# Peptides against a protein of PDB entry 3PUK, part 61

Target 1, 227 residues: chain A of PDB entry 3PUK
Amino acid sequence: ERGLKSVVWRKIKTAVFDDCRKEGEWKIMLLDEFTTKLLSSCCKMTDLLEEGITVIENIYKNREPVRQMKALYFISPTPKSVDCFLRDFGSKSEKKYKAAYIYFTDFCPDSLFNKIKASCSKSIRRCKEINISFIPQESQVYTLDVPDAFYYCYSPDPSNASRKEVVMEAMAEQIVTVCATLDENPGVRYKSKPLDNASKLAQLVEKKLEDYYKIDEKGLIKGKTQS

## One batch from the design tools (peptide)

Design b1_p28_1 (made by RFdiffusion4)
Fold by OpenDDE base, seed 5:
Structure b1_p28_1 (fold): chain B 227 residues (1-227), chain A 28 residues (1-28)
Amino acid sequence: as target 1 above (227 residues)
Amino acid sequence: EEEEEEEAEEELEELEEKLEERKELEEE
């Protein structure tokens, strides 16, 4: 069985690197906090060099312009990462790079997408969503990138109820992206004691899995698999 | 460069269609 790390790397290789690869062309790759962790978990710098990446840069840092090179943005669809991208291309006279290839780890909200289209459309050569919003560990273990998830899910304060629902929704979305990446429709298992959080999360995951497989790339309805 | 711009516009349109299809399913 190929470990989760190998599956994730293969997905990134096919969806990102093979998609924008040009023979003899080197690109600068821009990463955010999440994608830095993601790539660090499933590849080495030598692997990125083989895919035509000459330099990796942090999107949040102030960088010197390299106007003769194209940039590959592998980033999360967050306001912070998108704002950094917009700063790189917002001025026609002060573009940081020659052009941009954008690959989002998850669905980009319309509000962020519209901001990109309105300001930087002419500089973009690719813009895709690849649905990888989790960090692979060992075997079938992964971690979710949901800020303050532990605090809100286990807070006894009733004032946090709405925030708890938002966090659970984000967790469920990321679990579905794992299932999609693995091409699995699992029967969800959980323990309900002492809190009902696991039951609520399981229901959200089941609903989102049904929605995903109804409109998957092949238009196929898949049955439940063992997990 | 013009061919690369046309390809970018097509990819953006496909992304918009996918986003709209998802919203319709969430409203249902």
Scores: peptide ipSAE 0.028, ipTM 0.473, DockQ to the pose 0.606; fails the geometry check
Fold by OpenDDE base, seed 4:
Order: sequence, then structure tokens, then C-alpha cells
Structure b1_p28_1 (fold): chain B 227 residues (1-227), chain A 28 residues (1-28)
Amino acid sequence: as target 1 above (227 residues)
Amino acid sequence: EEEEEEEAEEELEELEEKLEERKELEEE
């Protein structure tokens, strides 16, 4: 079985690099906090060079224009990352790069998408969502990209209950994304704790997995796999 | 959040350095 890292890399390679690759063309790749961690977890520098990436840049940093090169933005669909992109292409006279290929790690809200379209549509050659919102750690271990997940899940403060539910939902969604990436419908295992967070999360995951496989593109319900 | 951003910046810098090193090796 291929480890989670190799599966994630294969997905990125297919969905991002192969999609925008042109023979003999080098690109600058712009990363945010999440995608930096994501790529560092599943690829090497040699892999990026082979995919035609000459330089990696932090989208949040001020960067010198390289107007002769196209930019590949592999970023999360957040206001922060989108605003940084818009700074690069928002002005016709101050474009940092020749053109942009944008690949979002997850669903981009319509508000952000519309903001991009309104400001710099002519500079965009691709804009896609690839649905990778997790960081692979080991063969079957990953880290969820859910801000403050630990704090809210384990908060004893009842005032955080609503936020805890949102966090649990986001975590469950990301776990389903992992399963979708692996093309697996796993049996869920958990260790119950006094706060019963693991049980609640497991139930959410199971429900979401069921929903996902019921409504998949093939209309097939996959049997539970070992994971 | 600031610590996570700093860590991400460090990871990116390390990634950039490794890319540069690899380019130099491929050009030799």
C-alpha cells in the first residue's frame, strides 16, 4: 500500500503540476502557511524541480516582480492568501508575474472567487480547487488544518460549545477528505475520553463518510475498508 | 498563530534553500 504521503503527492502532481505544466516552462510557486507544510510533508525539492518549479515563494512576503515568469499559486482559499494574490495582480501596471495559475486546497467561497474574478481575471490561466485540507505525517497519519482545534475540543468552558461543534465539523470534513483522497471507506476507531470528543468526532466522520459514498460520482456505496 | 506563521516561514526558507542547492547540483 502506498503511504498517505505518496497518495497526497500523486494527487498534487496530477491536479496541480500536470494541469499547468508546459514543456520547457518554469514557474514560480507561491505557497501559504498550509501549503508550505503540505508540500514539505509529501515531496522533496527534486520533485518540485522536476515539475518545473524554479523558485518557491511565500505569498505573505513582499516579493520582487519576476514579470517574465508565470506564477503557480498553491494556496488555501482564505481571505489572507487571496488578498496577497490580489496584491500581485490587482494592478495592471504592477503585476508581479506574467500570469497566474491558482490551485486552492479546498472549496473557495463564492465571495473570494468573485473578488478574484472582478480584480484580475485576465491574468488568471487556471483556477481550480483540489480538495486537500490535511497534512500527511506518516503512512496513515495526518494533521488536520483546523485552527484552535485542540483548544476548543478540550476547553472546559461551556461558552466554547458552539465553537467546539464547528471545529468538530471541520475536523470530520477533513477526515472525509483524507478518505476520499485515499479512495477508502475506513472503519472508524477511537479512544473515548471523559469529554467524549473522540466518540462525537467518530460519529460525525461515519455519517459524513456514508453521505460521501452515497453521493459520489459513481453512485456507489463502497464497503468499509481497513485503515 | 504567530508561532505557526513563523514555523511556516522557516519551513519555506528551508525549502527554498534546498531548491537552490539542488539547482546548483543539477547545473554542475
Scores: peptide ipSAE 0.008, ipTM 0.394, DockQ to the pose 0.016; fails the geometry check
Fold by OpenDDE base, seed 1:
Structure b1_p28_1 (fold): chain B 227 residues (1-227), chain A 28 residues (1-28)
Amino acid sequence: as target 1 above (227 residues)
Amino acid sequence: EEEEEEEAEEELEELEEKLEERKELEEE
């Protein structure tokens, strides 16, 4: 059985590297905090070299221009990462790289997408969402990247109810992303907790799985896989 | 360079279409 790490790597290879690969061309890859952790969990530097990546840079750091090279941005659709990208290409005189290929780990909010389009469209050669918002830890274990999830989900404060819903939605989306990555439509099982968070999350996951497989570009209603 | 710009515009349009499809699903 191929572990979750190998599945994630294969998805990144196909969705990102194979999509922008040109024979004999080297790229600089820009990573944020999440994608640094993600790649570190599922590949080695040698693997990235084989995919035509010469160097990895942190998008948040001040970097020297390499105007002769194209840049591959593998980043989260966050205001912070997008703002760093915009600083690299926002000024014609201050372009750090020749062109950009952008791959978001999740759905990019319209506001951020429109901001990119309005400011940097001419510098972008690719812009895709690849839907990988989790970190594989073990062969069957992953970590969700949802900020403050524990605090909001387990907070007894009623003022956090709206934030709890947003966090639950984000967690459900990431679980669906894992299922999609594994090409699985599992039966959802949960244990009831005092705050009923497990039940709510399970319902959100089930709904999102149904929606995902209904919309699946191949029109193939994939039956429920045995969990 | 012009071909690469056209490809970039097409990809942005495809992404916009996907975003619109997503909105329609959220409204449903």
Scores: peptide ipSAE 0.030, ipTM 0.522, DockQ to the pose 0.615
Fold by OpenDDE base, seed 3:
Structure b1_p28_1 (fold): chain B 227 residues (1-227), chain A 28 residues (1-28)
Amino acid sequence: as target 1 above (227 residues)
Amino acid sequence: EEEEEEEAEEELEELEEKLEERKELEEE
């Protein structure tokens, strides 16, 4: 078994499936682009059936109502995914499903969170953040899901400088979610030449790791571990 | 169903608190 894939699957199983599982109950699971890739990397359809998932649906597609079944939303906290959820439950007269369990892969922005709370609170049975924003590739290898990261990080065009900083910030945040998932606070190592991108990213990661562990559930600052 | 709704409301409040704490740390 690939170590990182198994760790990610165990995290999802515990944080999502075990949290909302009821004996004899089947759910429809709604996925977005990121969570489709994530689950495809670490499990099979047979594994999802064992966890009480009868059908997987793409949240972006038009779907027929299944009003007698509860829905499990495993999605990224993006405007696109949240808007699709709001379409499913925003109208009291035409709900797509019986109720919703929502699990976000990362922190949900206040603007999106407030929209969900104001519009759909009575339909929600769970709403959690599980902090998994990476795709496992091999036993200790992962990839980040940051659009156009390569283009902006290596762009010679000065007009892209602001977007480069945004991309670097997003990459740093996703690396922190990997560390949180693995319960590790690594000593950051990097190669600074020929570009300073690795040095800048390392500084962002170190800062975000410190901040994350300061505000964890126990208020504990963990020391650096080997990674 | 009512118990599940109450639990979801509590989870939402906890998430709001964590988001505010995170913003405060980013401003320091």
Scores: peptide ipSAE 0.036, ipTM 0.504, DockQ to the pose 0.687; fails the geometry check

Design b1_p28_1_s1 (made by RFdiffusion4, then SolubleMPNN; from b1_p28_1, 13 letters changed)
Fold by OpenDDE base, seed 1:
Structure b1_p28_1_s1 (fold): chain B 227 residues (1-227), chain A 28 residues (1-28)
Amino acid sequence: as target 1 above (227 residues)
Amino acid sequence: DKEEEEKSKKELEEFEEKLKKLKKIREE
């Protein structure tokens, strides 16, 4: 059986590496905190070498220019990561790399896209959003990347109700993304908690799964899997 | 830490924007 890690790796390979691959070309890959964890969870350095990656660099750190090489940015769509990218290409005289391929792990806000487009469009050879915003832990276990999810979901403060709703929706979207990645329509199981967060999340997931598969590329409604 | 709180708030705002975008795409 295909573990979640292998499925995630396959998706990254297809969506990122195969998309920008050129025979005989080596790239520098730039990672942020999230994508470092993501790749570390589902591949080895040898796998990246096979995909034409010569060096991995942290996008947040000051780096020496390698102007003769193209850079592959596999990053989250955060202001911090985008700002670091912009520093690499924002100045015509101080471009760190020859060109950039950008792959975001999730949907990028329009404000960030516009900022990139306005300053660095000529340096970008590819810009694509992929849907991988989770960390595979085990064969069937994953961690969602939702800021302060625990805090807002379990906060007794009524003033956080709106934030809780946003967090719950974000979690549900990420769960649906996992299911889509695995090509599964799972039966949802949950244990009731005092705050009924599990029930609410389950309902959101079920609704979003239904909507996703109704409007998928094939127009096919998939049945529930045994997973 | 106030700085961490501000960071987390900003990240949450980005998620809100992402969700809006997702909704728009799915409605098309």
Scores: peptide ipSAE 0.000, ipTM 0.269, DockQ to the pose 0.037; fails the geometry check
Fold by OpenDDE base, seed 4:
Structure b1_p28_1_s1 (fold): chain B 227 residues (1-227), chain A 28 residues (1-28)
Amino acid sequence: as target 1 above (227 residues)
Amino acid sequence: DKEEEEKSKKELEEFEEKLKKLKKIREE
């Protein structure tokens, strides 16, 4: 029953914890709202301790400096999270931690990446992107991190049409990340509603899946899998 | 579906509580 959770945890362990692990070294981990939910869904605090994390802190909150410890930032590539990181390391004299390892849950826009490089590159030991933009719920169930998705998708106000499209695109992208994480190319099924949002989303997902597998490392389109 | 959502919410709350406890330990 924990298939998806286990897969997500394994991915995080490999991509984040194993990547920055140093024997005998403990780190402070900084999380944002999304990654807090993500980790809570797929691991226990004891698991994090085993990975060398002593304390978990919210990146959005004011924190006391712990200058002797390195920090692991597992955060979303958003202006808000990046700004909080920059406050921690933007000034050489006021850095909160010894050094930073940054792992983004998704593609980091060049604008944000450049902002980080310009201000605190010397403090960064690692900066990587991992592709985990979803919250696992059950073995094959997940939630999407798309703000106000329900509101915009089902809004009767035509003025929200543009925002609805953006939301649908974001949802489709996140579904593809799930498939990529599971290494599966599922058949898409949906229940049609009067607004036909499910059908539109399904079409977007199918298109994005095709694109993803066309450009995968092997350059091969994988066969459809059961999901 | 509602039960699953409630379970997820509970898990999140438990996680947050654990984080709070750890913060307290760090401050002692």
Scores: peptide ipSAE 0.005, ipTM 0.265, DockQ to the pose 0.014
Fold by OpenDDE base, seed 2:
Structure b1_p28_1_s1 (fold): chain B 227 residues (1-227), chain A 28 residues (1-28)
Amino acid sequence: as target 1 above (227 residues)
Amino acid sequence: DKEEEEKSKKELEEFEEKLKKLKKIREE
C-alpha cells in the first residue's frame, strides 16, 4: 500500500499542478491555512519548485503585486479565502497578478462560485474543485478539517444536536474521500463511548462508502479491506 | 464570544451547502 502522504501528493500533482502546467512558466501559489498544512504534510518546497511554483504566499496577508506572473490559488472554498481572492482580482481593486488558476479543496458553494464568476471571470483561467479535505500525518493517519468538531461532537448540550449531526456527516464525508483517494473500502472498527459518537460516525462512514462504490463503480462494491 | 459563535455558525453553514452540492452531483 502506498503511504497516504504519497497518494495525496499524487492527487494534488495530477489535479492541480498538471492541470495548469505550462512549460517554462513559473507561478506564484497562494495558500490558505488548510492548504498550507496540507502541502506541508505531503511535500517539500523542492517538490513545489519542480511543479513550477516559484513563490508561496499566504492568501490572508497583504501582498505586493506581481503583475507579470500568473497565480495559482489552492484554497478552501470558504468566504474568507474567496474574499481574499476577490481583493486580488476584484473590479474595485487593481489586479495583483496576471491571471488566476483556482483550485478548491472541496465543493464550492454556488453562492461563492457565483460571486467569483460575477466579479473576476475575465481573470480566471481555471476554476476547479478537487476533493481533498484532510491532512495526512502517518501512512494511515489523517486529520479532518471540520470546524469545531470536538466541541460539537462532545457537547452535552441538546441544543447542539443538529450541529453535531452536520459535523459528523462532514467528518464521514471526508473519511469517504480518503477511502476513495486510496481506492479502498475499509472495514470500520470502533469502540463505543458513552455518547456513542464513534458508532454513529462509523455508521455514517459505512453508509457513505456503500453509496460511493455503488454510484462510482456502477454497482460494483469492492470487498472490505483492513485499513 | 458572540463573534466566535457567528464564525462557527457560518462555517457549519458552508459545510451544509457542500454536502447539499455533493448529494446533487451524485444524483446526476
Scores: peptide ipSAE 0.000, ipTM 0.271, DockQ to the pose 0.037
Fold by OpenDDE base, seed 5:
Structure b1_p28_1_s1 (fold): chain B 227 residues (1-227), chain A 28 residues (1-28)
Amino acid sequence: as target 1 above (227 residues)
Amino acid sequence: DKEEEEKSKKELEEFEEKLKKLKKIREE
């Protein structure tokens, strides 16, 4: 049985590194906070070297131009990360790298995508969403990248009800992404807690799983698998 | 603390946008 870390690495290798690989070419890789954690959880620096990455840099930090090298941006589709990218390529005189390959960990909002297209389209060789928005911890354990999930889910303040719904939907979507990554259609199980949050989340996951596999399998739902 | 709250709100708004995009893709 392959651990979740191995599966995640394999997906990144296929979706990112193999997608932009050129024989004999080295790239600088730019990471944000999330992707730094992601890669550190599932690979070693030696693995990245084997994939043609010579240097990894933090996208949030000021960096010196290396204009002769292409850059691989593996980043979350956030305004912060996108703004940092735009600073690297927003002006002809300010281009830090030769060209960019962009891989987003999740769906990029149209507003951000359009902003990138308007400013940097000529510098972009690839732009792709790969749908990895979780951190593998152990073989079957992962963490979700949902801000303040606990706070909103357990808030007694009715003003947070809308936020709670958004959080739960985001969590459910990320869980489905994990299942898709593992190519599994698990039976959903949960433990009841004082609040019905677990039940609600489970229902959301089930619905989203059904939708995903209906779309992916052209109306066919895969049989339930054991995780 | 207030700054952190504002950051969290912004991040959640981003999630909302992501979900909207996903929904659109599935409807197409």
Scores: peptide ipSAE 0.000, ipTM 0.263, DockQ to the pose 0.035

Design b1_p28_1_s2 (made by RFdiffusion4, then SolubleMPNN; from b1_p28_1, 11 letters changed)
Fold by OpenDDE base, seed 1:
Structure b1_p28_1_s2 (fold): chain B 227 residues (1-227), chain A 28 residues (1-28)
Amino acid sequence: as target 1 above (227 residues)
Amino acid sequence: DEEEEKESEEELKKFEELLKKRKEIEKE
């Protein structure tokens, strides 16, 4: 059985590298904090070289222009990462790279997309969402990247109710991305808790799974799996 | 290259359409 790491790598390979592959072309790959961790968890540098990546750069750092090369941005849809991208291509006279291929790890907010469209539209060759917003740890274990999730979900303070809602929404989104990556539509099981967090999260996941498969490229709603 | 620029605009248009479609589904 393939471990979660191999599944994640396969997804990245097909959704990112195969999507922008050109024979004989090398790219610079730009990563942010999350995607650095993600790739480190499921591949080696040699794997990236085989996919036509010559060098990996941190998007947050000041980088020297390599104007003759195209750049592959594998980044999270955050203001910080997008702002760094915009700095690379926002000036027509001082583009750091020849062109950009952008792959977001999650759904891109409209606000960020609009900024990209307004300033960098002519430089983008590909723009996709691949929906991998988790870190594989073990064959059947993954970690969600939701800041303060534990704090807000388990906080007894009623004033955190709105924040808890936001966190649960984010968690549900990430769980859906795991299921999508594994090509599974699981039956959701949960135990009732005093705060009913598990029930609420389960309902969010179920709803979002349904929505996700409605917009899937295949246009097919998958049945529940035995997982 | 003007052709490449046009292709880029088309790419973003496709992406925008996907975003709109998603938004519509979420409202249902």
Scores: peptide ipSAE 0.514, ipTM 0.905, DockQ to the pose 0.785
Fold by OpenDDE base, seed 4:
Structure b1_p28_1_s2 (fold): chain B 227 residues (1-227), chain A 28 residues (1-28)
Amino acid sequence: as target 1 above (227 residues)
Amino acid sequence: DEEEEKESEEELKKFEELLKKRKEIEKE
């Protein structure tokens, strides 16, 4: 059985590195907090070198321009990461790199896309969503990156209801990315909790799975599988 | 350079179409 780490790496290799590969071309890769953790969990620097990455940089840090090189942005579709990207390419006179390949780890909201389109449209060679929003820990374990998930999900305070929904949405999205990565459309099962949070989450996952496969690049709508 | 810029615009158009398609599905 292939471990989850191997599956994740294979997906990144196919969806990102193979997609933007050019013979003899080296790229600078920009990572955010999540993708740093993601790549560190499933590959080594030597692996990245083999894929044509000369150096990895933190997108949040101030970086010196390397105008002759293209940059590969492997980032989360967050305002923070996108803003950093926009700073790199927002000014025609001060572009840090020659061009950008952008790969989002999750669905990019329209608001962020519109900002990119408005300021950086001519600099982007690729723009794709690869839908990997989890960190593989071991063969059957992954970590969801949802801050304060426990607090909001189990809070009896109705004032937290809106935030709870946001948290559950984020969790559902990440679970869907796991399923997508594993190429599975599972029937969702859960254990009931006192507040029925598990049921709500399961419903969200089911809905999102359906939506995801409807727009699958392969044009395949998969039926429910056993999990 | 101009050709690359055109390709970039086309790339973003493709991405935008995907976003639109997703929105349509979410509304159903």
Scores: peptide ipSAE 0.502, ipTM 0.901, DockQ to the pose 0.846; fails the geometry check
Fold by OpenDDE base, seed 3:
Structure b1_p28_1_s2 (fold): chain B 227 residues (1-227), chain A 28 residues (1-28)
Amino acid sequence: as target 1 above (227 residues)
Amino acid sequence: DEEEEKESEEELKKFEELLKKRKEIEKE
């Protein structure tokens, strides 16, 4: 398959599966709501089997221990997903799996990281952020996972002003993840509107792009790409 | 087992350093 879906899959393959790959080793993969949608959009179960995943489990569900197997957590950095992980490894005597590989789809808040560090530090073999917070739909189309984005951004109600800013921040971050996935640093273009939402979002995107490339593990700041 | 635990702690330390670096950049 061509386009954004293949790029996303390649990113996941290299950043997650290749990173934790061990010859002859099978892992259980734990997914949350977002990563279930993400993987379903860009791969098949057969692809996951080839990457050494024996079974996929929902992190939110009660699961039986499989203590002889290591677990690959591909999850969003949310309190809900992290709490489920902590329940799996929080008890020294009752770990559900042998060890954990954790890959977050977005930036992990310090508060969540501190909880993990405090309770599960010895069980974690990998902990990384891969920064993919969007769903590929078509070759050049993606969906942002920002609840009520349209409502808050375009609502004339001043009571939504604070929420609007939060939504724009989330949108900007996800746009940056798309750019990072595609290895592009676009020149942001927008049409000014009376509410100036487009301008504000563009500024946020530009700032976040700059920040992202500054902290990129590759240490490379790329020039602007034509968009 | 002990070696794996040490490696785990080192892994988390690397991750923590990245988090700190990100925060510093965001404050500028």
Scores: peptide ipSAE 0.510, ipTM 0.903, DockQ to the pose 0.833; fails the geometry check
Fold by OpenDDE base, seed 5:
Structure b1_p28_1_s2 (fold): chain B 227 residues (1-227), chain A 28 residues (1-28)
Amino acid sequence: as target 1 above (227 residues)
Amino acid sequence: DEEEEKESEEELKKFEELLKKRKEIEKE
């Protein structure tokens, strides 16, 4: 059985590195907080070198321009990460790199896309979503990047109801990305708890799975592959 | 390079179409 780490790496290799590969070309790779953790969990620096990455940089930090090199942005679709990208390419005179390849770890909101389109449209060579928003820990274990999930989901305070819904939505989305990465359409199962949060989450996952496979590259909804 | 700029615009157009498609599905 192949471990989740290996599957994730294979997905990244195929969806990102193979997609933007150009023979003899080296790229600078920009990472955010999440993708730093993600790559650290499933690969080594030597692996990145083999994929044509000369150096990795933190997108949040100030960086010197390297105008002769293209940059690979492997980032989450967040305002913070996108704003950093926009600072790199938002002005013709202030471009830090020659061009950009952008790969988002999750669905990119229209608002963020519109900002990118408005200011950086001429500098982007690739723009894709790869839908990996989880960290593999073990062969079959992963963590979700949803802060305070436990707190909000189990909060008895009614004032947190709206926040709980947002958290549940985010969790469901990330679970779906795991399934997508594994190319699996599971039969969703859950254990009921007093607050019945598990059933709600399961419903959200099922809906999102359906939506994902509707827009899959194959244009078809896959049947359930497991329970 | 004007050709590269055109290709960039086309790339973003493809991405935009994907976003639109997803949005339409979510509305159903």
Scores: peptide ipSAE 0.512, ipTM 0.903, DockQ to the pose 0.804

